# Peptides against a protein of PDB entry 8BZL, part 317

Target 1, 228 residues: chain A of PDB entry 8BZL
Amino acid sequence: SYDRAITVFSPDGHLFQVEYAQEAVKKGSTAVGVRGRDIVVLGVEKKSVAKLQDERTVRKICALDDNVCMAFAGLTADARIVINRARVECQSHRLTVEDPVTVEYITRYIASLKQRYTQSNGRRPFGISALIVGFDFDGTPRLYQTDPSGTYHAWKANAIGRGAKSVREFLEKNYTDEAIETDDLTIKLVIKALLEVVQSGGKNIELAVMRRDQSLKILNPEEIEKYV
Target 2, 242 residues: chain B of PDB entry 8BZL
Amino acid sequence: SRRYDSRTTIFSPEGRLYQVEYAMEAIGHAGTCLGILANDGVLLAAERRNIHKLLDEVFFSEKIYKLNEDMACSVAGITSDANVLTNELRLIAQRYLLQYQEPIPCEQLVTALCDIKQAYTQFGGKRPFGVSLLYIGWDKHYGFQLYQSDPSGNYGGWKATCIGNNSAAAVSMLKQDYKEGEMTLKSALALAIKVLNKTMDVSKLSAEKVEIATLTRENGKTVIRVLKQKEVEQLIKKHEEE

## One batch from the design tools (peptide; made by RFdiffusion4, then SolubleMPNN)

Design b1_p28_4_s1 (from b1_p28_4, 15 letters changed)
Fold by OpenDDE base, seed 2:
Structure b1_p28_4_s1 (fold): chain B 228 residues (1-228), chain C 242 residues (1-242), chain A 28 residues (1-28)
Amino acid sequence: as target 1 above (228 residues)
Amino acid sequence: as target 2 above (242 residues)
Amino acid sequence: SAREEEFRKREERIKKEWEERLEKDLAE
């Protein structure tokens, strides 16, 4: 018999399934996001891809639309469901409203989806946190974070996953207007932040950048090494 | 086969709804929210717990939400649940405005949400919302109003009330200091600071940790204003000098 | 009684709204 009461309150007011989903996120690979002046940057710790694994299949940074991309920490299978739903919503919005989604809109959609899975019986929470970055139609760069509970907030910079605490501490010290004055400086900030927790340098970092009116660009290892 | 467990929220042998009580317990650990009704306005004051340097300031308020031109609310409890409920409140208010070409009466909006909350306690398949709300508003029927709702779907009108952490102590202080019929918005603001200073487990109250919104009537229009940090600092300073 | 009918109508409305929301959540 399916325990249909999966997410219930404890006597002390805790939702244990949500807390356990957050623990799954903490075990995930580290992801970092930074909002610059005219750029948004996502960086993710590469898991040691087994030598025989196709690197193309282990992408942790995905486009949701031309103006929005997402990185995640936690359960990859759960992330696929969220990404697919978000992509459908982005396309639907373009068809119905004739404009791309705002980064806030799609974040709210994802957050609402996650929240519903914490409240509906027979469903467990999504075991993922996400960093969502992009540009609004007015050219404003945005960064949002979502958690398994369905909470979301806007950030200048943030990190999720195993090394998130150390990365956040680094960003709190080093994120200044001067540090994000140029696109290159912003990219450098993300790389430096990830290097606090990633061993073996730039080879173990996946980095994506989105500039105003440009599509998502995933940097190759050689491009990343130029910033280290 | 019903795809939901009808036994999620059931009565105990003693007639208690434990899931509702546990949701209320979760709210007790949330940041403090105060509401005070005055003769010339109504206010919400909320504790801001999560001050992160890297937060984008685009968020107008962490805990206080404008619902329409005549109403605002504050929330205590699970943030994700709060976001869902506040969005629902906005949708209900908008639908009413479109249908009737008038703003929804305050109590009617509160009741509509309370019916939703109640449904989540009765029809199984879903857990209660782990959120209490304070509502402030103005309408032509009752003027300035303050309401409180809880996870059960119960609500009540109040002259002054508190939800969240140390709410019982706050309510006791409000009962002692609230002067019925003589409360101005200015005195209400001072009272809010006084109560927050005593109920928040902080050595010194800082403006960064307090959000305050006021609802007033100016030239026949409702004005909802979130106080600037400098204004809150002045209120705190005045309290410290007293 | 008119009061009982009002309570019944309210209950039916709430139930319907909840069911519609649930169906929407399950269809997704």
Scores: peptide ipSAE 0.011, ipTM 0.516, DockQ to the pose 0.044; fails the geometry check
Fold by OpenDDE base, seed 4:
Structure b1_p28_4_s1 (fold): chain B 228 residues (1-228), chain C 242 residues (1-242), chain A 28 residues (1-28)
Amino acid sequence: as target 1 above (228 residues)
Amino acid sequence: as target 2 above (242 residues)
Amino acid sequence: SAREEEFRKREERIKKEWEERLEKDLAE
């Protein structure tokens, strides 16, 4: 009965529901993350905000804590559940450990949550991948990616969503130590990477920047245009 | 008890949640609901389909529900599902008020319900709610607000939007006629009538077939008012004269 | 794939059943 065992192994060992959830991610808006020297940058493709839609409600970059941000690709409603749980965990960690979470810790938490939904009877996988960026308490910038299966890895740069392949190819060619030498260059790299798949320039990009010892800053369109 | 299909919502090979999409399609056959945000208020306008002359209870609003003193919603879709969700909204709002001694922010109430909707798309033995909602409200954070939510648990804020039958056409009309920054509640009401007249499959729009609620601020208080039939008639008449 | 087609057929059946139920609910 599918009601009891949603995610099961096929005879050939495939978890089809996980694979299908990954297909949902591939249909999502593109997100990119880049780790600089003293900066982490997230960029997402803005879906053309439907005329009459409030742009505030279409944000795909969110803070998990003061030192951690997340972008996602896939099902927005699924992402909201993950974000909420991650935020609770971040606060809980501060209360219990008296220190902010490391980016790896919160990524592992999210990954574990996702993995649990691939094994739990009566639950489907989350239809999201996430890019999680931030700073550890020692000031080290971090970038992690997680997928519907609950896997996670650390990256220098990565992309998720419909344009991820093209963006990754761009990053593989252009991510160098010189390209991330300054904060501005790092931001420029993210914008250029997104422009590989985003039409109509900086107006269709949401960009978030976190610098060492600074809070998350979401750049306005005018600020983005300065880099384009 | 109407036994709905208890099948768990699963991903298709293409990564689609067909049960959610089918719920949305079902909502497309429901009565039209409009929401319009103005500078001085926000409104809901809903098609009333069940005009049973013998219904003794003047259901003041078949499709528009007061949630609390600062929020109302309209529903498109399965009535039983709508009743459950509107009740849940009221409970969430009440619990928040009791806990924090202040009204729940509009977006937070919408989000809370959307998380429930999402859960019904993810957990086994659950089906999606066959309901979309429009929410109108006021809070101290964002002032007048209009939200739309769907069976997936997605939501968004809008200046104007439509759910239910002919919603795509209605949205197109709203995009054409909505004047950003210049929309008064009076103009919004006129626009609502205009759009409903074109989107409802009726030869003539009658006040009996339309429910309208407005949300305004008076003396630092939110006022939610369902328009009287005579007021709606006047709006229709004005539209016919233009 | 054959499996995708089977899935599609199943989903179409579910859709039809859902539509029929909705129609009944609206007629009531």
Scores: peptide ipSAE 0.021, ipTM 0.603, DockQ to the pose 0.560; fails the geometry check
Fold by OpenDDE base, seed 1:
Structure b1_p28_4_s1 (fold): chain B 228 residues (1-228), chain C 242 residues (1-242), chain A 28 residues (1-28)
Amino acid sequence: as target 1 above (228 residues)
Amino acid sequence: as target 2 above (242 residues)
Amino acid sequence: SAREEEFRKREERIKKEWEERLEKDLAE
């Protein structure tokens, strides 16, 4: 049976290990990304941190560079590998090209990495999808999504993880130019989108904001509550 | 089920890594290891199962390993796997020290090993390590620290946690009794004995069946000390008198 | 940032070393 092999084609042309990796993503905490006019926002469902767990070690949003951040859904250990490689590439690019990476560039790098793991013998796919947001050097906000297959696309808004369908449906209905007219409205849109699948409001949401020419800011719970 | 239980760690149709889950199951049958973070130190307490009279008492610790001057770990799971991983930890720490002329930060050492563990879950022809670890340490960045890692390569920082047999029950007890911000090493030791007494499948807790190590700071230096049997006996006695 | 970079470089080196070792182990 072809589904037992390392990522190989089934008789009907399916890459079962990739599909199964996508199922792993669907079990992950929900993440949402929205591109505003001059802002990009990532929101993630906080799993109830165990009372005795250090929250700093359970971050679902990470910076790849000063101009790029990433949220993921799926296997945390797999994500760590991807994040680390992406960070290296961002730094390497700065050293070799003397400019920060574009969001598309680093997305393509991550996508290529994932794709290679779907084609390399003796390796399983990464069990992660990622939302990659940031600003290009020209100040253009970008949002990309990658999946375990190594595909990537640019989005205005998207979601990944267990609640992604509901969040996407919400975004499809509510993402308008008016809804992203201001930074605050954009943040509010992300929060509202997450609240479709997250219970108990702002306490269970991690929110990261990157504005044009500003560093990544993780909002504290009090700041999030202002938008609820 | 059998179809995905291959030696190669692959995803199930449900997106599960069964080999990792099975490794975690194996750890659940291992001796209990407990870690508690205090304001003035951090400790590991581990169940000693191999009390062979003929074991040369030279084994100061069966389950607690000094990694460097600032870190120690305890292991739950396959002993051979544990030995390999603890050796790797020591090597990583030593290489860092040589390269940077500073001790490796605690989380960096943990992460390095976790990346190794993760790799063994992703590459074909390899099985996951059947080991969970608790790490205690001190560094200048975060002070006293406690970490837990599992076969998947996941890790987390903890104020108190438990791995191995009856770990869920132990964690529940720790959640109830751990006083955040008020935990002294003395109180942590008492809590460790309390939890072990309830979670170990023994009628009476004996000092011979418990290993305890403390990590403290004295005069700007990290001190890792394995408690003597007599000290553990005193802790047990105090608990029995409470 | 510098510490994160150092951390990153180390993680990369460790990953690379492990990947190389893994590849060697897989090739044997």
Scores: peptide ipSAE 0.013, ipTM 0.582, DockQ to the pose 0.021; fails the geometry check

Design b1_p28_4_s1 (from b1_p28_4, 15 letters changed)
Fold by OpenDDE base, seed 5:
Structure b1_p28_4_s1 (fold): chain B 228 residues (1-228), chain C 242 residues (1-242), chain A 28 residues (1-28)
Amino acid sequence: as target 1 above (228 residues)
Amino acid sequence: as target 2 above (242 residues)
Amino acid sequence: SAREEEFRKREERIKKEWEERLEKDLAE
């Protein structure tokens, strides 16, 4: 059956394993990314952490380098592999080129990695989409999205995961130059967007902010509540 | 089990490579891409299907890629596969330039990629690329050139051709309207709009849904230019007035 | 021709380099 095989073409030209990997992403927790003027913001829906799980171990937002961070939706184990490989590439690039990666460069690397897993026998596609944000060395804020196929695009704002449709609809209506005029307004936009799908307000949101020439900052719940 | 790993693309009892044919089906569902060779230039015209308000301003064509100073391509099929192949084209062209201190001839670049495509149809553990490409270029050997390649690794030179959705109908229209030896870039642009208007699955052709690039020679240099939306609007308007 | 042979050798090298790069990326 074509459905169980290695990522092969169906008679009608579909890669079913890639499509099924995209379905795995849709089951994942919602993540949102917004590019502001001099800020990039990632927000993720917190799953109710089992009482005994260390909240620190379930970070859905991670740094790839000092200037790049990533959120994902889908299979956490798959994401770990992608994150680790991306981190190694970022470090390698710094060593060989003596400059940090551009956000586009590392996105293309991740996209290429995902694509290869759709084309190599004995491997399945990664069951993840990713939002990759950061700053280029010239100080330009960037937001990229990748999917299981290895496709990538640059965005002003986007969302992935279970609530992505609703969040995107919100962002399409509310993403304006006025809405991102300040860092605080940009953060507020991300929070409001996530609140479309997240129950119980700021307690169930993980938020990370990267400002120009600053490292990734994860906001604490109290800081998030100030924007609500 | 290791057994499924080795036999991705095999011959059918009838001698067909079904995975290659199925990859071609994937291309048939992609946006339409046209290429037209003129006496004074060559063009690519591509359907833009994904217009999203939240997309960052794509300064570059979504479907048309600059390969080097003398070549560009358009793609129909799986975008991720296309990205891999377009990156490889750039690398091949760059390596050639570094090695020989001259730009790679157009056909050599096309052939190099086609050999890679072919390999993905022959070696176990790989699937064909679900991508067809149109290549436009200029070199000192053959002047302006248009090539098409498919998932099998086959390629050919063309005066005009089409890949993607409704490509067969588009090729038929091109055969009817293309005049060998008399095609100017201006006439080619008009022809591209005419064909796209009939072959795109849209109620009305709009400039936001069409990307056009031209390759010309100015003062002994190749110029690759993506037409501005306003220029495409004017071409559409002219077509509607005829 | 010598040029055709050089071209073929180069294409084979590029193909091999691509495959090796792909394999390295897959092995990591």
Scores: peptide ipSAE 0.000, ipTM 0.496, DockQ to the pose 0.036; fails the geometry check

Design b1_p28_4_s2 (from b1_p28_4, 16 letters changed)
Fold by OpenDDE base, seed 3:
Structure b1_p28_4_s2 (fold): chain B 228 residues (1-228), chain C 242 residues (1-242), chain A 28 residues (1-28)
Amino acid sequence: as target 1 above (228 residues)
Amino acid sequence: as target 2 above (242 residues)
Amino acid sequence: SALEKEFEERKKRIKEEWKKLIEADKAA
């Protein structure tokens, strides 16, 4: 019955469908985001792609616009819906306001979308958390996280998915001004953080970097191995 | 067939809206927020629970939101619901300003949001917002004001009130210590610290766990100020010395 | 009234369903 899909309060004040969506995120591949001085870096755990799967189809890091990227943990199908809606909003904003979105703006849009799916009839929450990184038009690097509830916060560094606790504990210890002093050090920090939970080294990491006034660059495995 | 989905907010046989009551239970588990009206200003004080080293030092209060130049609010409950409602408050206030070329009266803004909250309790396929709000403001009609609203869409004006965790105990303390007509903003700040120290589930009150905003009038303008951590530390220290 | 009984039974069923959900969430 469609009635069972409604997110409602329990007698003790819980939104179980949101909590269950958060459990779906915890089962997802680990994603990490770090804000450097003039760089933002996203890293994601690659699940062992079957040798015959086209690696191009399993992108967990997606551009939302030229200045904004997103990594996610949880349900890939849910992520596609969010990404597509966010991309349309980024383009609409450029057309209507004549400026690119701020990272906060697009994060708030995604957060509001997620929240509406926790309150609308016949809808379930999105089973995804997202790390949203990019540059504002003034060149300020930003990192935001959003969860299935539609909550969002700004971060210096954060992690989501299965290994998020261990990665976050690593980042809490190792995120210093010295550790992000250069772009290369920032990239190394993300790789080291992911290696806390990723087995078999750099081959199982997807890494994307966005530098000030540059487009998203996805690093190839050979480029990642240079940092490890 | 109007299949009232059994999970829509409907009346019980006793005339109760259980989804609204359950939303209020969710708020009872949220961080404490209090508001105090003084003769020379109004304040919000809120518990900050999310202290993470990796959070960006966003100048934005976690629990206190500026709505316009004359109003702010604090929220107890679901943060995502709070973000939606606070954004709606800002939009309502902005639309009013554009339409009438004057700031929206405080109570009118509160009422407009309360109508939205009420609608989410009445219309099929919606759940109540799991949020209570405290509003502080100034307008030319009533001066400094403090309001509270709940998930039902009910609201009221207050001299002092509290929402969230241990709100009943906080309200009892406020009733004992609030001096009607004699409250200065300075005394209200001291009272806020006193109440938070007793109602927060912490062994010691620390400035990192408390957000305070004041709303005052200076030179015919409303000033909304979030206290710096050092200012909050001084208030805590003063309370510990008393 | 038959309607009051039906509603009380429905209320009991809803409470029991929620109790099961809460218990399942605590056990998970």
Scores: peptide ipSAE 0.019, ipTM 0.503, DockQ to the pose 0.028
Fold by OpenDDE base, seed 4:
Structure b1_p28_4_s2 (fold): chain B 228 residues (1-228), chain C 242 residues (1-242), chain A 28 residues (1-28)
Amino acid sequence: as target 1 above (228 residues)
Amino acid sequence: as target 2 above (242 residues)
Amino acid sequence: SALEKEFEERKKRIKEEWKKLIEADKAA
C-alpha cells in the first residue's frame, strides 16, 4: 500500500509523488515566459472562461512584488499558497534588507518551499510549476522556472503546462537575438509561441509585460490583437 | 513514525487528487444550490431536503448562512463539514473587522477559506472537506459578487452558477437564460425558480422545499433577507402561470 | 538500461495498484 508514506523513494530512487505532481502540471493551462533585452513577458493560455464566470478570478499571472511576476501551471489552489508565501517573503525582504528581492532570491525561496513539501512527512508535493520573471535592482531582466520537485533554473525562454512541449520547440527555433531586439518583437514572440497551442487566437491569451523600471502591465485583449 | 493515515490526499499516477474528486462526487448528490448575480442584488436559492414538520425550531435556513453584514453563503455537501467551514468564515470575517476596522472584502474571505480547504488536501492525516460553497456579498471594491468554491480550494467569481445535484443541467439552463447586463433581482428570482423547478426531482416545486436569500443595498447598507415562504410561493405561482 | 527497465516495471505495478484502488472505490 503506497498510501502510507506520502513522498518516499522507490527502490530505483524515484520520488513517485513528485513525478505524479509533474503530471498534474502537464494537465495545466500552458504558460510561456520570455526574457528580452529590457523586457520580460509572461503569457498564459486562458481556458475558455465559462460564459458565466468572472474572468478576473481566473488570472494565472500574478505579481509577487513590484519587480517580480509569476505564471504557473497545475493546481490553482496550490499556486495560491505559493504566491501568498512568496509575497510575504518579498515584503519581509524589503523590510529586513531594505531592498527588493532579486528574481533569483525569490525563486530560490519558492523552490525551497516546494522541496520541503517533497521531504516532509504528511505533506504532498505542490502540483505546480512556475515561471518567475522580473528585474533585479541593477535592471537585469530574469526568467526562472520551478517544478514540483523544488528544482529551479534560469532561462532565456521557457514554457510549462499542457502545451509546453510544442511551445518550447517553437521557442528553440525562433528565439534569436533579432527576435528579442525590441520590446514589441519580444511580445510578438510570446504571442506567436502561445498561438501554437491556443485555439481561437488572442482572446484566449493572458499577457503580462514588465519593462525595466516599470510596473507590471497586463495587456487587454485589444492590445494583444495588435500583435497577432 | 506516525503512520500517516491512508486518508492523506496523494497524487495518482495521472496527477489527479482522487480524494478531492470523490469529495466533489459526494457534493453532486447533495441538494441543489444556485446563485445569481443581478445589477441591483445577488441571490442564493437552495433545495431544502430536511422538511420535518415536527421540528419546532424555525430553522430560518438549513443551507444558507449569514457570514457577516455584507456576505452570506450556501452549502452543498456534508453538513458537519459545512458547519465547521461556515463557522470559520464567520471567525475570519470578525478577525478582519477587528484588525482593520472595516469589513473583509468578499474575495478575501473566500480566499481565506479556500486556503484552509486547500491545506486539507495537502497535509497528511486530513481529508478534503466534502463541501462546495456559493458566496454572495457586497463590498466597496466590486459591488455585488457571487463566488463558488470547491473541496480543492479552487474558487471563481460567477454571474450565475449552481452546485449539488443536477448542477450541470442547472448551469446549462443558466447559460441559456441569463441576460448579461440586464439581470434585475426580480428576473434573477424568476430564473432561480425556473432552474430549481427543472433540476429538483419533484413533480411540483413547493415553497417548503426552497430557501431563497437576497442581498441588496438599501440606504448605503447591505441587507441580507431570507424570503418568507409566502414570497417563495408567489414566485412559484408566477412561474407556473408562465 | 536495467535500471530503466526496472523503473518501467515498477511504474506499471504502481499504476496497476492505483487502478485496483480506484476500481475498489468505484465498486463501494
Scores: peptide ipSAE 0.021, ipTM 0.585, DockQ to the pose 0.068
Fold by OpenDDE base, seed 1:
Structure b1_p28_4_s2 (fold): chain B 228 residues (1-228), chain C 242 residues (1-242), chain A 28 residues (1-28)
Amino acid sequence: as target 1 above (228 residues)
Amino acid sequence: as target 2 above (242 residues)
Amino acid sequence: SALEKEFEERKKRIKEEWKKLIEADKAA
């Protein structure tokens, strides 16, 4: 049966394994990305860290390079493979081209990796979507999304994972030039967007901020509470 | 009968990897393993199920494996899969030592194995490993550490955790009795006995059915010690007196 | 569309087959 095979077309032209991987993504914690004027912000729903779990090992926002970071929704182990491949590519690019990757370049690399796993008869798709944010070397802020199919698009704002629909609806209504006029307003927009699906306040949000010409900063809970 | 390709881990219509879930279910029937992080050390405690009378008294830990001078692990699940994974851990650790002339950081060793586990969930013609592991270790970066990994290739760091039979009940007890910041190795050993006594559903815990290993630092060196049966008996006796 | 309806019906059937498979695997 094609439905029980590795990624093959159905008679109606569907790639069921890709669709099912997208269902795995929908079960993942919500991630939100917003591009500001001179800032990019990633927010992730912290599922309740189990008592006695080390919070360091539960991070859903990962640096790919100094100028690029990624949030994901779906299978954490699958994400780790993608992150590791992307990090190697970022370093390779610095060595070969003498410049850091553009956010588009690394997104396209990740997308191509995902796509190859949808065409291999010996592999299942990656059960992850990703939000990739950063700055190009010219200082342009970028936000991209990838899905299990290997598609990618540039966004002003987007969300993935559980509750992504509600968060996107919020962003569609509230993403204005005024709402991103300042770095602080952009951060507030991400927090407000996450609060549409996160029942518990700032303690259950992971927030990462990358400003122009600055390194990735992960905000602590106290810093997040200042924006709530 | 349109046969399910049982040889490939694929997504269900609901986005679930049932072969991974079934591997986790199989681990739920394995003997209990506990890990507890203390301020002055870390321990593993494991249930011995196969007390073969014909095993020579050589206290070979059936479930606790030394990986290198700074790390040990315990296993719950399929013994053959466990042997393959523990061997791979040793090889990874040794290759790192040879390449960098320093011990592999604990989390890097855990991650390397977890990437292998993940690959067995993604590549065709492979099944997931039917094994969960607890890792204890020390490194210069994070000091004493406790990790858990599952068949999916997920892992996490823990202050205390449990795998195998009755793991949910054990984790509940650990959450109640574990005092963060106040845990000594002595108190951790007592807690391990308390939890094992309840999870093994035995009226009296016997030292022959329990393996305990401690990892400590003495004079700037890591010491991995499997407790002698007499030491375990003393811990059990103390628990029975409380 | 008729194609979308057929797809949804097929998806439902596949889900039911998976459910049966899961139940059979638990019973074995």
Scores: peptide ipSAE 0.020, ipTM 0.588, DockQ to the pose 0.075

Design b1_p28_4_s2 (from b1_p28_4, 16 letters changed)
Fold by OpenDDE base, seed 2:
Order: sequence, then structure tokens, then C-alpha cells
Structure b1_p28_4_s2 (fold): chain B 228 residues (1-228), chain C 242 residues (1-242), chain A 28 residues (1-28)
Amino acid sequence: as target 1 above (228 residues)
Amino acid sequence: as target 2 above (242 residues)
Amino acid sequence: SALEKEFEERKKRIKEEWKKLIEADKAA
């Protein structure tokens, strides 16, 4: 019974469940990542938080470790599974290797996890793409993207989710060495990029910054409004 | 398309999980459950649909379940699925207590169940649980809390929310009448009756058809209390007089 | 091998099922 083989090749060689998982990502809230010189910035479109919803439980940006954070687009419940496994791996690496993970290492771990779910019988792909940012031990800022297939690449800037096309087109035009010359300019670039798809200004943006040797800082709405 | 509906939970061409959506539709036909967070407590109010005259006067809560000393939940959806999930919640809470010698934090219990729900949407040979839950609790980290979870394994914290029949209308009313920062448990109880009266589409609300539980803190202990029928009758009477 | 034969039979079944699905989508 095909009931166990959820992800199978089409006659044309397509993995339709992976492609359809990518469509689930395209329905997700937009996320943006930008690598600056000494900063990495993640921005996410806030879905209109229901008036009675606790904002604490709606966060789309999370720390994986002290030196790595992640934003995602797609299925929130799928993302939680990936985040939890990544956090466990980060801690395991610290215990076994006595050093923090590199951003590439944890990205490869997540990518391998996703790939296994595209090939394993009785499992569907994860309906998420992720932007993974952080600093390696040498202080190098990194940005990676993963998709439902388990493919990953390093980026200077990228976007995922429903507005990703428009945001990427903006970044392709506006990502210059001058635009990332300072931390503040880098933050401003991310905000401007998100404003291409977010109608209600700074109140509908979740923004997080990580600087070299600093923990993840989530900006409050007032801090975001200063950059608009 | 029907071809995606009959298989194990898979993505549609549009990136939808139809089996999860259909499970959510099934919950829309279940009895209404409300949760309201107050400054001095949190409550669950649920519609009781199965009033059998031969049910012993022992007010067993049909829809509200005590999970541990600090948490309770209400359920909307398939009863058999609800029983499995509520038992799992109790087991998770007990295992945590035994392992750490402390009560499980409210959000951790919710997330543990949500990971189970998610797994039933991702692994072959399983269907989603046809159940949404409201959770009320207290812990030392966040105090009084209200959570909602759905068949997808998504969850959120809420000040007030509703699941089951007419949940959209109930949520609209809660948004209008919920006063942030000013909500007492007494006011929350009155609001719960007001919303239930409208969502149950009955000319006269009966105490027999309503279950209410409150969670409060007394002398540094959590107290979970199911209201007696007489107490619910008094709340209904007060609402009718207003 | 018996495993290779099972694999080829499974591959054939998968291909036939997908052909039916593609044809149904073109007709919808």
C-alpha cells in the first residue's frame, strides 16, 4: 500500500510532496534575514495578533543556542519539532565537543533532518523553510536558508514565506556594501525590505538582532519605530 | 481534491493539510468551550450536551478534566480522542513531577501534547486527533495561564478564547466585552454566562447544560473547583436580571 | 535479487498510480 510511501517520485521525476510543502511555506508569514558586517538581523511579518492572544506564544524568531537563532515560514507545529531537535543538538555538541556549534553545522543538521523526512516511509516532508543566522566562534556572521527538501545554502540576504519574492527583489536591488556599513543601516535595510509586504508599519514586524559575542536581542515596537 | 482526502495526511497542491482541516471542522460541531483569564484566577465554561436523566447526580465533569493539582483542561471534539489525549496529559505531568520533583510548567505540558498532535499529522498510518483543548493553569513562572491547542499541534496563550460550536461568534463577543487588566474572576464568570447564552442559541440557559470550573490561588496553593449547579443557577439568574 | 524484483514492482506500481493521478488532474 502507498499509505506508507507518502513522498514518491512522479513519472516526471518530481517529488510532489516536497513541492507542495514548498507551497505551504509560501502561505506562511514572510521572514527576512540579512547578514551585515558584524551583525545578523532577522525580521518576520507579525500576523495580526488577535486582541486576546498572548504575544509571547506567537514568536516566529527563536534562539537555537547563544550564538544561533532561527526564523521560519510555514507550519508552526512542524517548526517546533525542528527547533526542539536543533536545540538538543546544540547542547549535545557543547557537551561532546566542548565548543558551540558553527552556524553551518546546525544548518546541516536541520537540513539532514528535513531530507530524511522526504525519503522515509510513512513520513511527510516538513512544511517549513528556515532562515538560520548567527556567529561562528571566529566571530564571522552567517546566514543560511533551508527548505522542505533539506537543501541549504549560505546567503548574504534572503526571504521566505508569502512575500518572499517581493522582498528578495528589494534586497537584490538594495543590498550593497554601503547599505550594510553599520549595524543601524543593516537593521534599517531589513525593516525597509519587510515594509514592501507589511502594510501597517513597525507594529506588524518582529525584529531580532545578533551582534558578535552578544545574545539574541528582540526589538520592541518602539525600538523598531526608530528605524522607520 | 478528494484524492488527498482519502490518504494519510499529505499536502495538497496548494500546501494544505486537508485531514487537519477536516478534523478542525469536526470540532466546530462539538459543544462550546470557553476559557477566560482573570487577574485573580482563570476559568473554563463548557456546554454539556449529553444530559442523560439516568446520570447519577454526581456531577462528573463531561468536558472539564483535572490534569494535576495546578492544571485543568476542557475538550471539544471526538470523545474517544479526548480521552486518549487527557490521559496522556496526566501521564506527562506525573512523569515530570517524578523526574524533577516539581510540577510541570503549564506551557511545557501543552507543548508536549502539541508535539504528539503534530506527529499524528506527519507520520503515515495516523490520522489527526479530532480534538481542540483549552488549558487553564498556574505556575510560578507565568502565574495564571490560558492556552488553546488544535489538531495541527499549534497552540497559543490567550486572555479569552472559545472552541467548538459557534466559536467565531463567541470570540467576537469576548473581544468586545473583555476588559484587559480589569478582569476579575467574578466578571469573567458573568462574561462566560453571557457568551454561552448567545453561543448555545437557547432562549433560556439552563444550569444543567453548563459546566464551569475555576482555578484560583489560596494560601499559596492552587484550587481547582467545579461550580455546583446551584452556583451556576445563581450566575444565570444574575445575567437574566441585568 | 528478490529485493530488486520487489523494488522494480513497487516502482512500476508507483509509476502507474501517478499516471492515473496526472491524467485525472488534466481532465479536472
Scores: peptide ipSAE 0.024, ipTM 0.574, DockQ to the pose 0.028; fails the geometry check

